Peptides against a protein of PDB entry 5K2M. Designs and how they scored, part 35

Target 1, 273 residues: chain A of PDB entry 5K2M
Amino acid sequence: MRIGITYTVLRREEMAIKERAGEFGEVVMLHEDDLLFPGNYDLDVVIIRNVSHFKALYTARLFESEGIPTVNSSRLIFEAGDKLFATLRLAGKVPVPEWKAALSEGGALRVPDSLGYPLVSKPVFGSWGRLLAKVNDRDSLEAVLEHRKWMKNPLYGIHYFQEFVEKPGRDIRSYVIGGEFVGAIYRYSNHWITNTARGGKAEPCSDPEVEELSVKAWEAFGEGALAIDIFESEKGLLVNEVNPNMEFKNAARVTGADMAGKLVEYAVEVAKT

## One batch from the design tools (peptide; made by RFdiffusion4, then SolubleMPNN)

Design b1_p11_3_s3 (from b1_p11_3, 5 letters changed)
Fold by OpenDDE base, seed 3:
Structure b1_p11_3_s3 (fold): chain B 273 residues (1-273), chain A 11 residues (1-11)
Amino acid sequence: as target 1 above (273 residues)
Amino acid sequence: EEEKRDEEGYV
């Protein structure tokens, strides 16, 4: 078996994946600079570890066009990596924060009639809480919409909003690979954006309700490896978003779960189908 | 250590 691993930066995750993949066959590390298509790649499966959502999406689709399966698939990356498309999948299976989408400024100005204030403005793409805005009033909404007009990417004209969810100073990040729950962590932050990249503490989460909800959230997509962001709210657990480009070094360290091994095992299964 | 080192993320 020949296992490709595409990457932008060699992180702890890619090192762990490489090490575990070596137990199953020959490992071919493919930096983004090594990728040219069409090509004659002799690979049974490719693990996609590109940092960019769009680089990951196109890389997956290009390998698939040559008959090589990928983990994650281009379909999963496309649907899970867009916050609105992910919400459309999730909302039919699990509780999600109340949301609205508008395709114009005039439509966006009517969103508070349904969601009220405060609300959260999100771009449909992006990581690390970039361009997230807590919108407390009409003046703030108008300012966000005005700024969006001057952003170059037309996707900023897709207006996605959520209700503001009060959280207990933390959120939950869980991991589901091939339909199996692998582990979960609490991410602590004093800021309403609970991203570990902002210096938050991680602790193990052992909650059967989180495990059940995480598996159901994965079943909304039905394939691949996902990190799942869950809020603890007054309404109960809410699935906020999913990430098909999961990072797991902190979660693996805190839980002791073999996330790299589980990802490789799943990729080997995909290669055999 | 920061989880993601690259600024690209979903871009």
Scores: peptide ipSAE 0.020, ipTM 0.649, DockQ to the pose 0.246
Fold by OpenDDE base, seed 5:
Structure b1_p11_3_s3 (fold): chain B 273 residues (1-273), chain A 11 residues (1-11)
Amino acid sequence: as target 1 above (273 residues)
Amino acid sequence: EEEKRDEEGYV
């Protein structure tokens, strides 16, 4: 078996995936600079670890066009990596924060009529809480919308909003790979944006409700490896978003779960189908 | 890594 791993930067996750993949077969590391299509790739499966959502998406689709399956698939990356498309999948299966989408400023200005204040403005793409805004009032909403007009990417004209969820100073990140719950962590932060990349403490989360909800959230997509962000709200657990390009170094460290191994095992299963 | 992500607009 020949396992490709595409990457932008060799992170702890990519190193762990490489190491575990070496137990199953020959590993071919493919930096973005090594990728040219169409190409003669002799690979049974490719693990997609490109940092950019779009580069990951296109890389996956390009390998698939050559008959090489990918983990994650281009379909999953497309649907899970877009916050709005992910919400559309999730909303039919699991509790999600109340949300609205608008395709114009005039539409966006009516969002508070449904969600009220405070609300959260999100770009449909992006990671690490980039361009998230807590919108407390009309003036703040107008400011966010004004700034979006001057952003070059037309996707910033897709206005995605959620209710602001009061959290107990933490959120939950769970991991589901091939439909199996692998583990979960609490991410602590005094900021309304809980992100471990911003110095948040991580602790193990052992909650059967989180496990059940995480599997159901994964089933909304039905394939691949997902990190799932869950909020503890006054309404109960809410699935906020999913990530098809998951970082797991903190979760693996805190839980002791072999997330890299589980990802490789799943990729090997995909290669055999 | 973070600087490249911020400067290059990795999304």
Scores: peptide ipSAE 0.019, ipTM 0.641, DockQ to the pose 0.299
Fold by OpenDDE base, seed 4:
Structure b1_p11_3_s3 (fold): chain B 273 residues (1-273), chain A 11 residues (1-11)
Amino acid sequence: as target 1 above (273 residues)
Amino acid sequence: EEEKRDEEGYV
């Protein structure tokens, strides 16, 4: 077994994945600077750990074009890494926050007629709560829409909105790999954006409802390794988003779950199919 | 060191 690991930065996660992968075979670390295509890669599977969503997506697709399976697959990265496409998958399987998509400013200005205020504006791509806006009123909506007109990437013209979910000062991040629930954490923050990358504290989450919902959310995609963001709302648990390029250092530390090992085990299974 | 956020991710 020859396991590739693509990466941008050697984080704690990549170090753990490398270490665990070494138990299953030869490990080939591939920094982004090492990646040239077409190439003659002698690998059975590649674990995709590029930080950029698009770099991860294209890297996965490029390896797949060489006949090398990836974890995650380019399909999963594409569908799960786009907030709107992820919502489309999730909405038919699990409870999600109320959402609207608009393809024009004129459409976007009508979103509050359905969702009310406050609402959350999200770009369809991006990590760590980048360009998330709590839109409390019409003036704020107009400002967000105006700013998006001047953004270079045309994907900023895809307007995705959610209801603002009141959370109990935390959210849940769960992890499902190959359809198996691996663990979950609470992420605490005094800010409405509870991402641990913004200074949130992590604590173990042991909730059977979270476990069940997390597996169902994963089943909406049907493959790979996903981190799943779940909100505790007055309506019950809501699946906010999924992440096909998960960070897990805090979750692994807090839960004691071998997330790196589970990821490698799944990659080895993928290599054998 | 706080990982610097770029447009694509953390650096």
Scores: peptide ipSAE 0.020, ipTM 0.640, DockQ to the pose 0.264
Fold by OpenDDE base, seed 1:
Structure b1_p11_3_s3 (fold): chain B 273 residues (1-273), chain A 11 residues (1-11)
Amino acid sequence: as target 1 above (273 residues)
Amino acid sequence: EEEKRDEEGYV
């Protein structure tokens, strides 16, 4: 078996995936500079680890066009990597924060009539809390919308909002691979954005309700490897978002779970299908 | 950490 691994930067995750993949067959590391299509790739499966959402999406679709399955699939990357499309999947299966989408400034200005203040403005794409804004009032909403007009990417004209969820100084990141719960962590922060990429402490999370909710959130998509962001709210557990291009170095270190091994095992199963 | 944000290619 020949396992491809596409990557932008060789991180701890990509090193662990490479090491575990070597136990199952030949490993072919493919940097973004090595990718040219159409091509004659001799691979049974490709693990997608490109940092960019769009590069990951297009890379997956290009390999699929050559008859090579990918983990994650282009379908999953597309559906899970867009916050609005992910919300549409999740909302039918699990509790989510209240949300609104608007396709114009005039529509966006009416969102507080439904959600109230404070609310959270999100781009539909992006990671690590990039371009997240806590909007406390009308003046702040107008400022966010004005700034969006000057952003050249047309996707910034898609306005996605959530209710502001009061959290107990932490959130939960769980991992589900091939429908199996692998592990979860608490991410601590004094800031309303609890992302570990901003210096948050990670601790193990052992909660049966988190495990059950995480599996149900994965079932909304029905394939692949997902990281799932969960809020502890006054309304109970809420699934905020999912990530089809997950970082797991902190979670693996804190929980001791073999997330790289589970990802490779799933990729091997996909290759045999 | 900052370098990784620019490499995500959303620009």
Scores: peptide ipSAE 0.019, ipTM 0.635, DockQ to the pose 0.271; fails the geometry check

Design b1_p11_3_s4 (from b1_p11_3, 6 letters changed)
Fold by OpenDDE base, seed 5:
Structure b1_p11_3_s4 (fold): chain B 273 residues (1-273), chain A 11 residues (1-11)
Amino acid sequence: as target 1 above (273 residues)
Amino acid sequence: LEEELDELGYR
């Protein structure tokens, strides 16, 4: 078996995936600079680890066009990597924060009529809490919308909002690969954005409700490897978002789960299908 | 990682 791994930066995750993949077959590391299509790639499966959502999406689709399956698939990357599209999948299966989408400034200005204040403005793409805004009032909403007008990417004109969820100084990140719950962590932060990449502490999360909810959230998409962000709210557990290009170094360290191995095992099974 | 990606120009 020949396993490709596409990457932008060789992170701890990519190193772990490479190491584990070597136990199953020949590993072909493919930096973004190595990719040219159409090509003559002799691979049974490709693990997509490009940092950019769009580069990951297009890379997956390009390999698929040559008959090479990918983990994750271009479909999954497309649907899970967009916060709005992910919400559309999740909302039919699991509890999610209340949300609204607007396609104009005029529409966006009416969002508080439904969600109230405070609310959270999110771009539909992006990671690490980039361009998240807690919007406490009308003036702040107008400011966010004004700034969006001057952003170059037209996707910033897609206005996605959630209710502000009061969290207990932490959130949950769980991991589901091939429908199997692999593990979960608490991410602690004094900031309303609880991202461990910004210096948050991680601790193991052992909660049967989290496990059940995580699997259900994965089932909304029905394939692949997903990190799932869950909020502990006064209303109970809410699935906030999913990540098809998951970081797991902190979760693997804290839980001891072989996330890289599970990802490779899933990729091997995809290759055999 | 975010800072590292910024330094590398991957944002």
Scores: peptide ipSAE 0.016, ipTM 0.602, DockQ to the pose 0.163; fails the geometry check
Fold by OpenDDE base, seed 1:
Structure b1_p11_3_s4 (fold): chain B 273 residues (1-273), chain A 11 residues (1-11)
Amino acid sequence: as target 1 above (273 residues)
Amino acid sequence: LEEELDELGYR
């Protein structure tokens, strides 16, 4: 078996995936600079680890066009990596924060009539809490919308909002690979954005309700490897978002779960189908 | 990592 791994930066996750993949066959590391299509690649499966959502999406689709399956698939990357498209999948199966989408400034200005204040403005794409804004009032909403007009990417003209969820100084990140729950962690932060990329403590989360909800959230997509962000709210557990290009260094360290091994095992299964 | 990626122009 020949396993490709596409990457932008060789992180701890990519090193662990490479090491585990070597137990199943020949490993071909493919930096973004190595990718040219059509390319006549001799690979049974490709694990997609490009940092950019768009580069990951296009890379997956390009390999699929040559008959090579990818983990994750371009379909999953497309649907899970867009916050609005992910919400559309999730909302039919699991509890999610209240949300609104607007396609114009005039529409966006009416969002508080439904969600109230405070609300959260999100871009439909991006990671690590980038361009998240807690909007407490009308003046702040107008400021966010004004700034969006000057952003060159037309996707910033798609306005996605959520209710502000009061959290107990933490959130939950769980991992589901091939429909199996692998593990979960608490991420602690004094900031309303609880992201380990911005610094914070991680602790193991052992909660049967989190496990059940995580599997149901994965079933909304029905394939691949997903990290799932869950909020503990006064309304109960809410699935905030999913990530088809998951970081798991902190989770693997804290839980002891072999997330890299589970990802490789799933990729090998995909290659055999 | 975010800072490193920003420096590399990978947003």
Scores: peptide ipSAE 0.016, ipTM 0.594, DockQ to the pose 0.197
Fold by OpenDDE base, seed 3:
Structure b1_p11_3_s4 (fold): chain B 273 residues (1-273), chain A 11 residues (1-11)
Amino acid sequence: as target 1 above (273 residues)
Amino acid sequence: LEEELDELGYR
């Protein structure tokens, strides 16, 4: 078996995946600079570890066009990596924060009529809490919308909003690979944005409700490896978003779960299908 | 690394 691994930067995750993949067959590391299409790649499966959402998406689709399956698939990356498209899948299966989407400024200005204040403005793409805004009033909403007009990417004209969820100074990140729950962590922060990339502490999360909800959230997509972000709200657990390009260094360290091994095992199963 | 990737717009 020949296992490709595409990557932008060799992180701890990619090193762990490479090491575990070596137990199953020949490993071919493919930096973004090595990728040209169409090509004659001799690979049974490709693990997609490109950092960019769009580069990951296109890389997956390009390998699939050569008849090579990918983990994750281009379909999963497309649907899970967009916050609005992910919400559309999740909302039919699990509890999610109340949300609205608008396609114009005029539509966006009516969002508070249903969500109220405070609300959260999110771009449909991006990570690490970039361009997240807590909107407390009309003046703040108008300012956010005005600034969006001057952003270059037309996707910033897709206005996605959520209710502001009060959290207990933390959120939950769980991991589901091939339908199996692998582990979960609490991410602590004094800021309303609880992303560990901003210096938050991580602790193990052992909660049967989190496990059940995480599997159900994965089933909304039905394939691949996902990190799942869950809020602890007054209404109970809410699935906020999913990530088809997961980082797991902190989660693996804190839980002791073999996330790299589980990802490789799943990729080997995909290759054999 | 995360900060560098953020500056490059990779995420």
Scores: peptide ipSAE 0.017, ipTM 0.604, DockQ to the pose 0.313; fails the geometry check
Fold by OpenDDE base, seed 2:
Structure b1_p11_3_s4 (fold): chain B 273 residues (1-273), chain A 11 residues (1-11)
Amino acid sequence: as target 1 above (273 residues)
Amino acid sequence: LEEELDELGYR
């Protein structure tokens, strides 16, 4: 078994994955600078750990083009890593925050007619709550839309909105790998954006409802390793988004779950199929 | 690291 691991930065996650992969076979660490295609990679599977969503997506697709399966697959990265595409999958399987998508400013200006205020503007791509805006009124909506016009990436012209979900000062991040629930954490923040990247405390989440919902959310995609962001709302649990390029150091630390091992085990199984 | 990566525009 030869296991590739693509990476941008050797984080705790990549180190743990490397260590665990070494128990199953030969490990080939592939920094982004090492990646050139087409190539002759002698690998049975590649674990994709590039930080950039798009680099991860393209890396996965490139290995797949050479007959090498990836964890995650390019399909999963594509569908799960885009908030709108992920919502489209999730909405058919699990409760999600009310959402609207608009393809123009004129369309976007009508979103409050259905969602009301406050609402949340999201880019379809990005992490750590980047470019999330709580839109409290018409003036704020107009400002967000105006700013989007001047953003260089055309994907910023895809207007994705959610209802503003009142959360109890925390959200939940769960992890499902190969359809198995691995663990979950609460992420605490005094800000409406609860991402631990912004200094939030993490605590273990042991809730059977979270586990069940997380597995169902994963089933909307049907493959790979996903981190799942869940809101505790007045309406119950809502699946906000998924991440096909998960960070898990905090969750692994807090829960004691062997997330790296589970990821490697899944990758090994993928290699055998 | 996450903040640094965000600043660098990796995501």
Scores: peptide ipSAE 0.017, ipTM 0.607, DockQ to the pose 0.284; fails the geometry check

Design b1_p11_4_s1 (from b1_p11_4, 7 letters changed)
Fold by OpenDDE base, seed 5:
Structure b1_p11_4_s1 (fold): chain B 273 residues (1-273), chain A 11 residues (1-11)
Amino acid sequence: as target 1 above (273 residues)
Amino acid sequence: LEEEEETYTEN
């Protein structure tokens, strides 16, 4: 078996995936600079670890066009990596924060009529809480919308909003690979954006409700490896978003779960189908 | 790129 791993930066996750993949077959590391299509790739499966959502998406689709399956698939990356498309999948299966989408400023200005204030403005793409805004009032909403007009990417014209969820100073990140729950962590932050990258503490989460909800959230997509962000709200657990390009270094460290191994095992299964 | 727990999307 020949396992490709595409990457932008060799992180701890990519090193762990490489190491575990070596137990199953020959590993071919493919930096973005090594990728040219169409190409003669002799690979049974490719694990997609490109940092950019769009580069990951296109890389996956390009390999698939040559008959090489990918983990994650281009379909999953597309649907899970877009916050709105992910919400559309999730909303039919699991509790999600109340949301609205608008395709114009005029539409966006009516969002508070249904969600109220405070609300959260999100770009449909992006990571690390980038361009998240807590919108407390009309003036703040107008400011966010005004700024979006001057952003070059037309996707910033897709206005995605959620209710503001009061969290207990933490959120939950769980991991589901091939339909199996692998583990979960609490991410602590004093900021309304819980991000471990900003020096948040991570602790193991052992909650059967989180496990059940995480599997159901994965089933909304039905394939691949996903990190799942869950909020603890007054209404109960809410699935906020999913990530098809999951980072798991801190979660693996805190839980002791072999996330890299589980990802490789799943990729090997995909290669055999 | 600092190994931050959130997937970096390059702009």
Scores: peptide ipSAE 0.015, ipTM 0.590, DockQ to the pose 0.257; fails the geometry check
Fold by OpenDDE base, seed 2:
Structure b1_p11_4_s1 (fold): chain B 273 residues (1-273), chain A 11 residues (1-11)
Amino acid sequence: as target 1 above (273 residues)
Amino acid sequence: LEEEEETYTEN
């Protein structure tokens, strides 16, 4: 078996995936600079680890066009990596924060009529809480909308909003690979964005409700490897978003779960299908 | 330990 691994930067995750993949066959590391299509790739499966959502998406689709399956698939990356499309999938299976989408400024200005204040403005793409705004009032909403008009990417004209969820100073990140729950962590932050990249502590999360909810959230997509962000709210557990291009170094460290091994095992299964 | 969050988009 020949396993490709596409990457932008060799992170701890990519190193772990490479090491584990070596147990199953020949490993071909493919930096973004190595990728030219159409190409003659002799690979049974490709693990997609490009940092950019769009680069990951297009890389996956390009390999699929050559008849090479990818983990994750371009379909999964597309649907899970867009916050609105992910919400559409999730809302059919699991509790999610209340949300609204608007396709114009005029539509967006009416969102508070249903969600109230405070609400959260999100871009449909992006990581690390980039361009997340807690919108406390109309003036703040107008400011966010005004700024979006001047953003070059037309996707910023897709207005996605959620209710503001009061969290207990943490959120949950779980990992489901091939439908199997692998592990979960609490991410602590004093900021309403509980992003661990902003100095958050991670601790193991051993909650059967989180495990069940995480598997159900994965089933909304039905394939691949997903990180799942879950909020602890007064209404119970809410699935906020999923990530089809997961970082897991801290989760693996904290939980002891073999996330890289599970990802490789799943990729090997995909290659055999 | 500070967790690095997922990089979706390169700047």
Scores: peptide ipSAE 0.017, ipTM 0.600, DockQ to the pose 0.236; fails the geometry check
Fold by OpenDDE base, seed 1:
Structure b1_p11_4_s1 (fold): chain B 273 residues (1-273), chain A 11 residues (1-11)
Amino acid sequence: as target 1 above (273 residues)
Amino acid sequence: LEEEEETYTEN
């Protein structure tokens, strides 16, 4: 068996995936500079580890066009990596924060009539809390919308909003691979954005309710490897978002879970299908 | 604590 691994930067996750993949077959590391299509790749499966959402999406679709399955699939990357499309999948199966989408400035200005203030403005794409705004009032909403008009990417014209969820100074990140719960962590922050990429502490999360909710969130998509972001709210647990390009270095270190091994095992199963 | 870098979308 030949396992491809596409990557932008060789991180601890990619090193761990490479090491575990070597136990199952030949490993072919493919940097973004090595990717040309159409190509004659001799691979049974490709693990997608490109950092960019769009590069990951297009890479997966290009391999699939040549008959090579990917983990994650282009379908999963497309649906899970867009916050609005992910919300549409999740909202039918699990509790999510209240949300609104608007396709114009005039529509966006009416969002507070439903969600109230404070609300959260999100781009439909992006990571590390990039372009997240806590909108406390009308003046702040107008400012966010004005700035979006000058952003060149047309996707910034898709206005996605959530209710502001009061969190207990932390959130939860869980991991589900091939429908199996692998582990979860608490991410601590004094900021309303609890992303570990902003210097948050990680601790193990052992909660049966988190495990059950995480599996149900994964079942909304029904394939692949997902990181799942969960809020502890006054209304109970809420699934905020999912990530089809999961980082797991801190989670693996804190929980001791073999996330790289589970990802490779799933990729091997996909290759045999 | 090493920061978990999430999915970087290059603009």
Scores: peptide ipSAE 0.016, ipTM 0.595, DockQ to the pose 0.213; fails the geometry check
Fold by OpenDDE base, seed 3:
Parts: C-alpha cells; sequence; structure tokens
Structure b1_p11_4_s1 (fold): chain B 273 residues (1-273), chain A 11 residues (1-11)
C-alpha cells in the first residue's frame, strides 16, 4: 500500500500521521510545491493535510479525478468547511444555534427581526475567529455590512448570522473519525471567542451526551474525519461548526487518544473499498 | 491545563 500525505507545513499532526502510516505501507510526503496536475501518482489513498481550506478542497478533487480516494474527500471538505453549508447538513440532525442567511444588505438588515440582538456575524469561510463580530445593535450591524462591501472576495457578500450563545467560559471540541468517537476536550477562554490560539487551556471532556451528539453530527455528513465544535448553552448542547482540516496535537496530548492512528486506519479502510 | 496552539487554516 502507498499512502500519500499532502501538507503545507510539517506540524506535529503530520509527523504523527507519517509515523503511523509507515506501519501500513510506503509513505509519500507531498508538499504543496510537489503537486502538479494532471499527474501519474502511484498512490492507493491520500491524506489531505493542507492548511488552506481551498487548497485542501482542490487537492482532494484533483486526486479524485485521477481515481485516487482522499481523506477527507472533496465533497466532505466542501460541505463541512463552509459554515453555512455545514449548518444546512447539521440542522437536520442535531441542535444548532439559531441562524439566518441573507444574500443582500437589505436582507441582512432584517435579520435582527428574527434573531434579535446580540447576534454574531460570521464569514462562511475562515478560521481562528477571523472576522467574527458580536453585533449588539443596529449601528454595529450597519458598520459590519458597510465594511463587507469593500472586501474583495465575493463570498463576503454571503451574510451568515447566528444568535449569540452565552457559554460558561469554555466550549467543547470533539473528534469523530470514520463514525467512531475518538475523544473530546474543553477549551477555556475569558473571551466570547473560545479559540485556543488566544491562550486558551484544554482539559479532557468525558461526557456521554457529548459523545452521542458528536457521532450524530458526523452522521449528518456520513464520512471522513471531523473536529466538532459544541457549545454548552442554557438550551443544552448545540453543534456550532465542524472542521474537516482538524488539528489535534493538544487534544491527543490531553486525552491520550491516538488520533493520528485512527486517521491512518480510516485512510487504509478507504483505500480498500 | 495546557495551552493548545491551533494553527491557522489559510483562507
Amino acid sequence: as target 1 above (273 residues)
Amino acid sequence: LEEEEETYTEN
């Protein structure tokens, strides 16, 4: 078996994946600079570890066009990596924060009639809480919409909003690979954006309700490896978003779960189908 | 409690 691993930066995750993949066959590391299509790649499966959502999406689709399966698939990356498309899948299976989408400024100005204030403005793409805005009033909404008009990417004209969810100073990140729950962590932050990149601490989360909800959230997509972001709210657990380009170095460390091994095992299964 | 560095998904 020949296992490809595409990557932008060699992180702890990619090192762990490489090491575990070596137990199953020959490993071919493919930096983004090594990728040219069409090509004659002799690979049974490719694990996609590109940092960019769009680079990951196109890389997956390009390998698939040559008959090589990928983990994750281009379909999963497309649907899970867009916050609105992910919400459309999740909302039919699990509790999600109340949301609205508008395709114009005039439509966006009516969103508070349904969601009220405060609300959260999100771009449909992006990571690390980039361009997340807590919108407390009409003046703030108008300012956010005005700024969006001057952003170059047309996707900023897709207006996605959520209710503001009060959280207990933390959120939950869980991991589901091939339909199996692998582990979960609490991410602590004093800011309403609970991103660990802002100096958040992680602790193990052992909650059967989180495990059940995480598996159901994965079943909304039905394939691949996902990190799942869950809020603890007054309404109960809410699935906020999913990530098809999961980072897990600290989650693996804190939980002791073999996330790299589980990802490789799943990729080997995909290669055999 | 250990700090998790999430790496940025480039847009």
Scores: peptide ipSAE 0.017, ipTM 0.605, DockQ to the pose 0.198; fails the geometry check

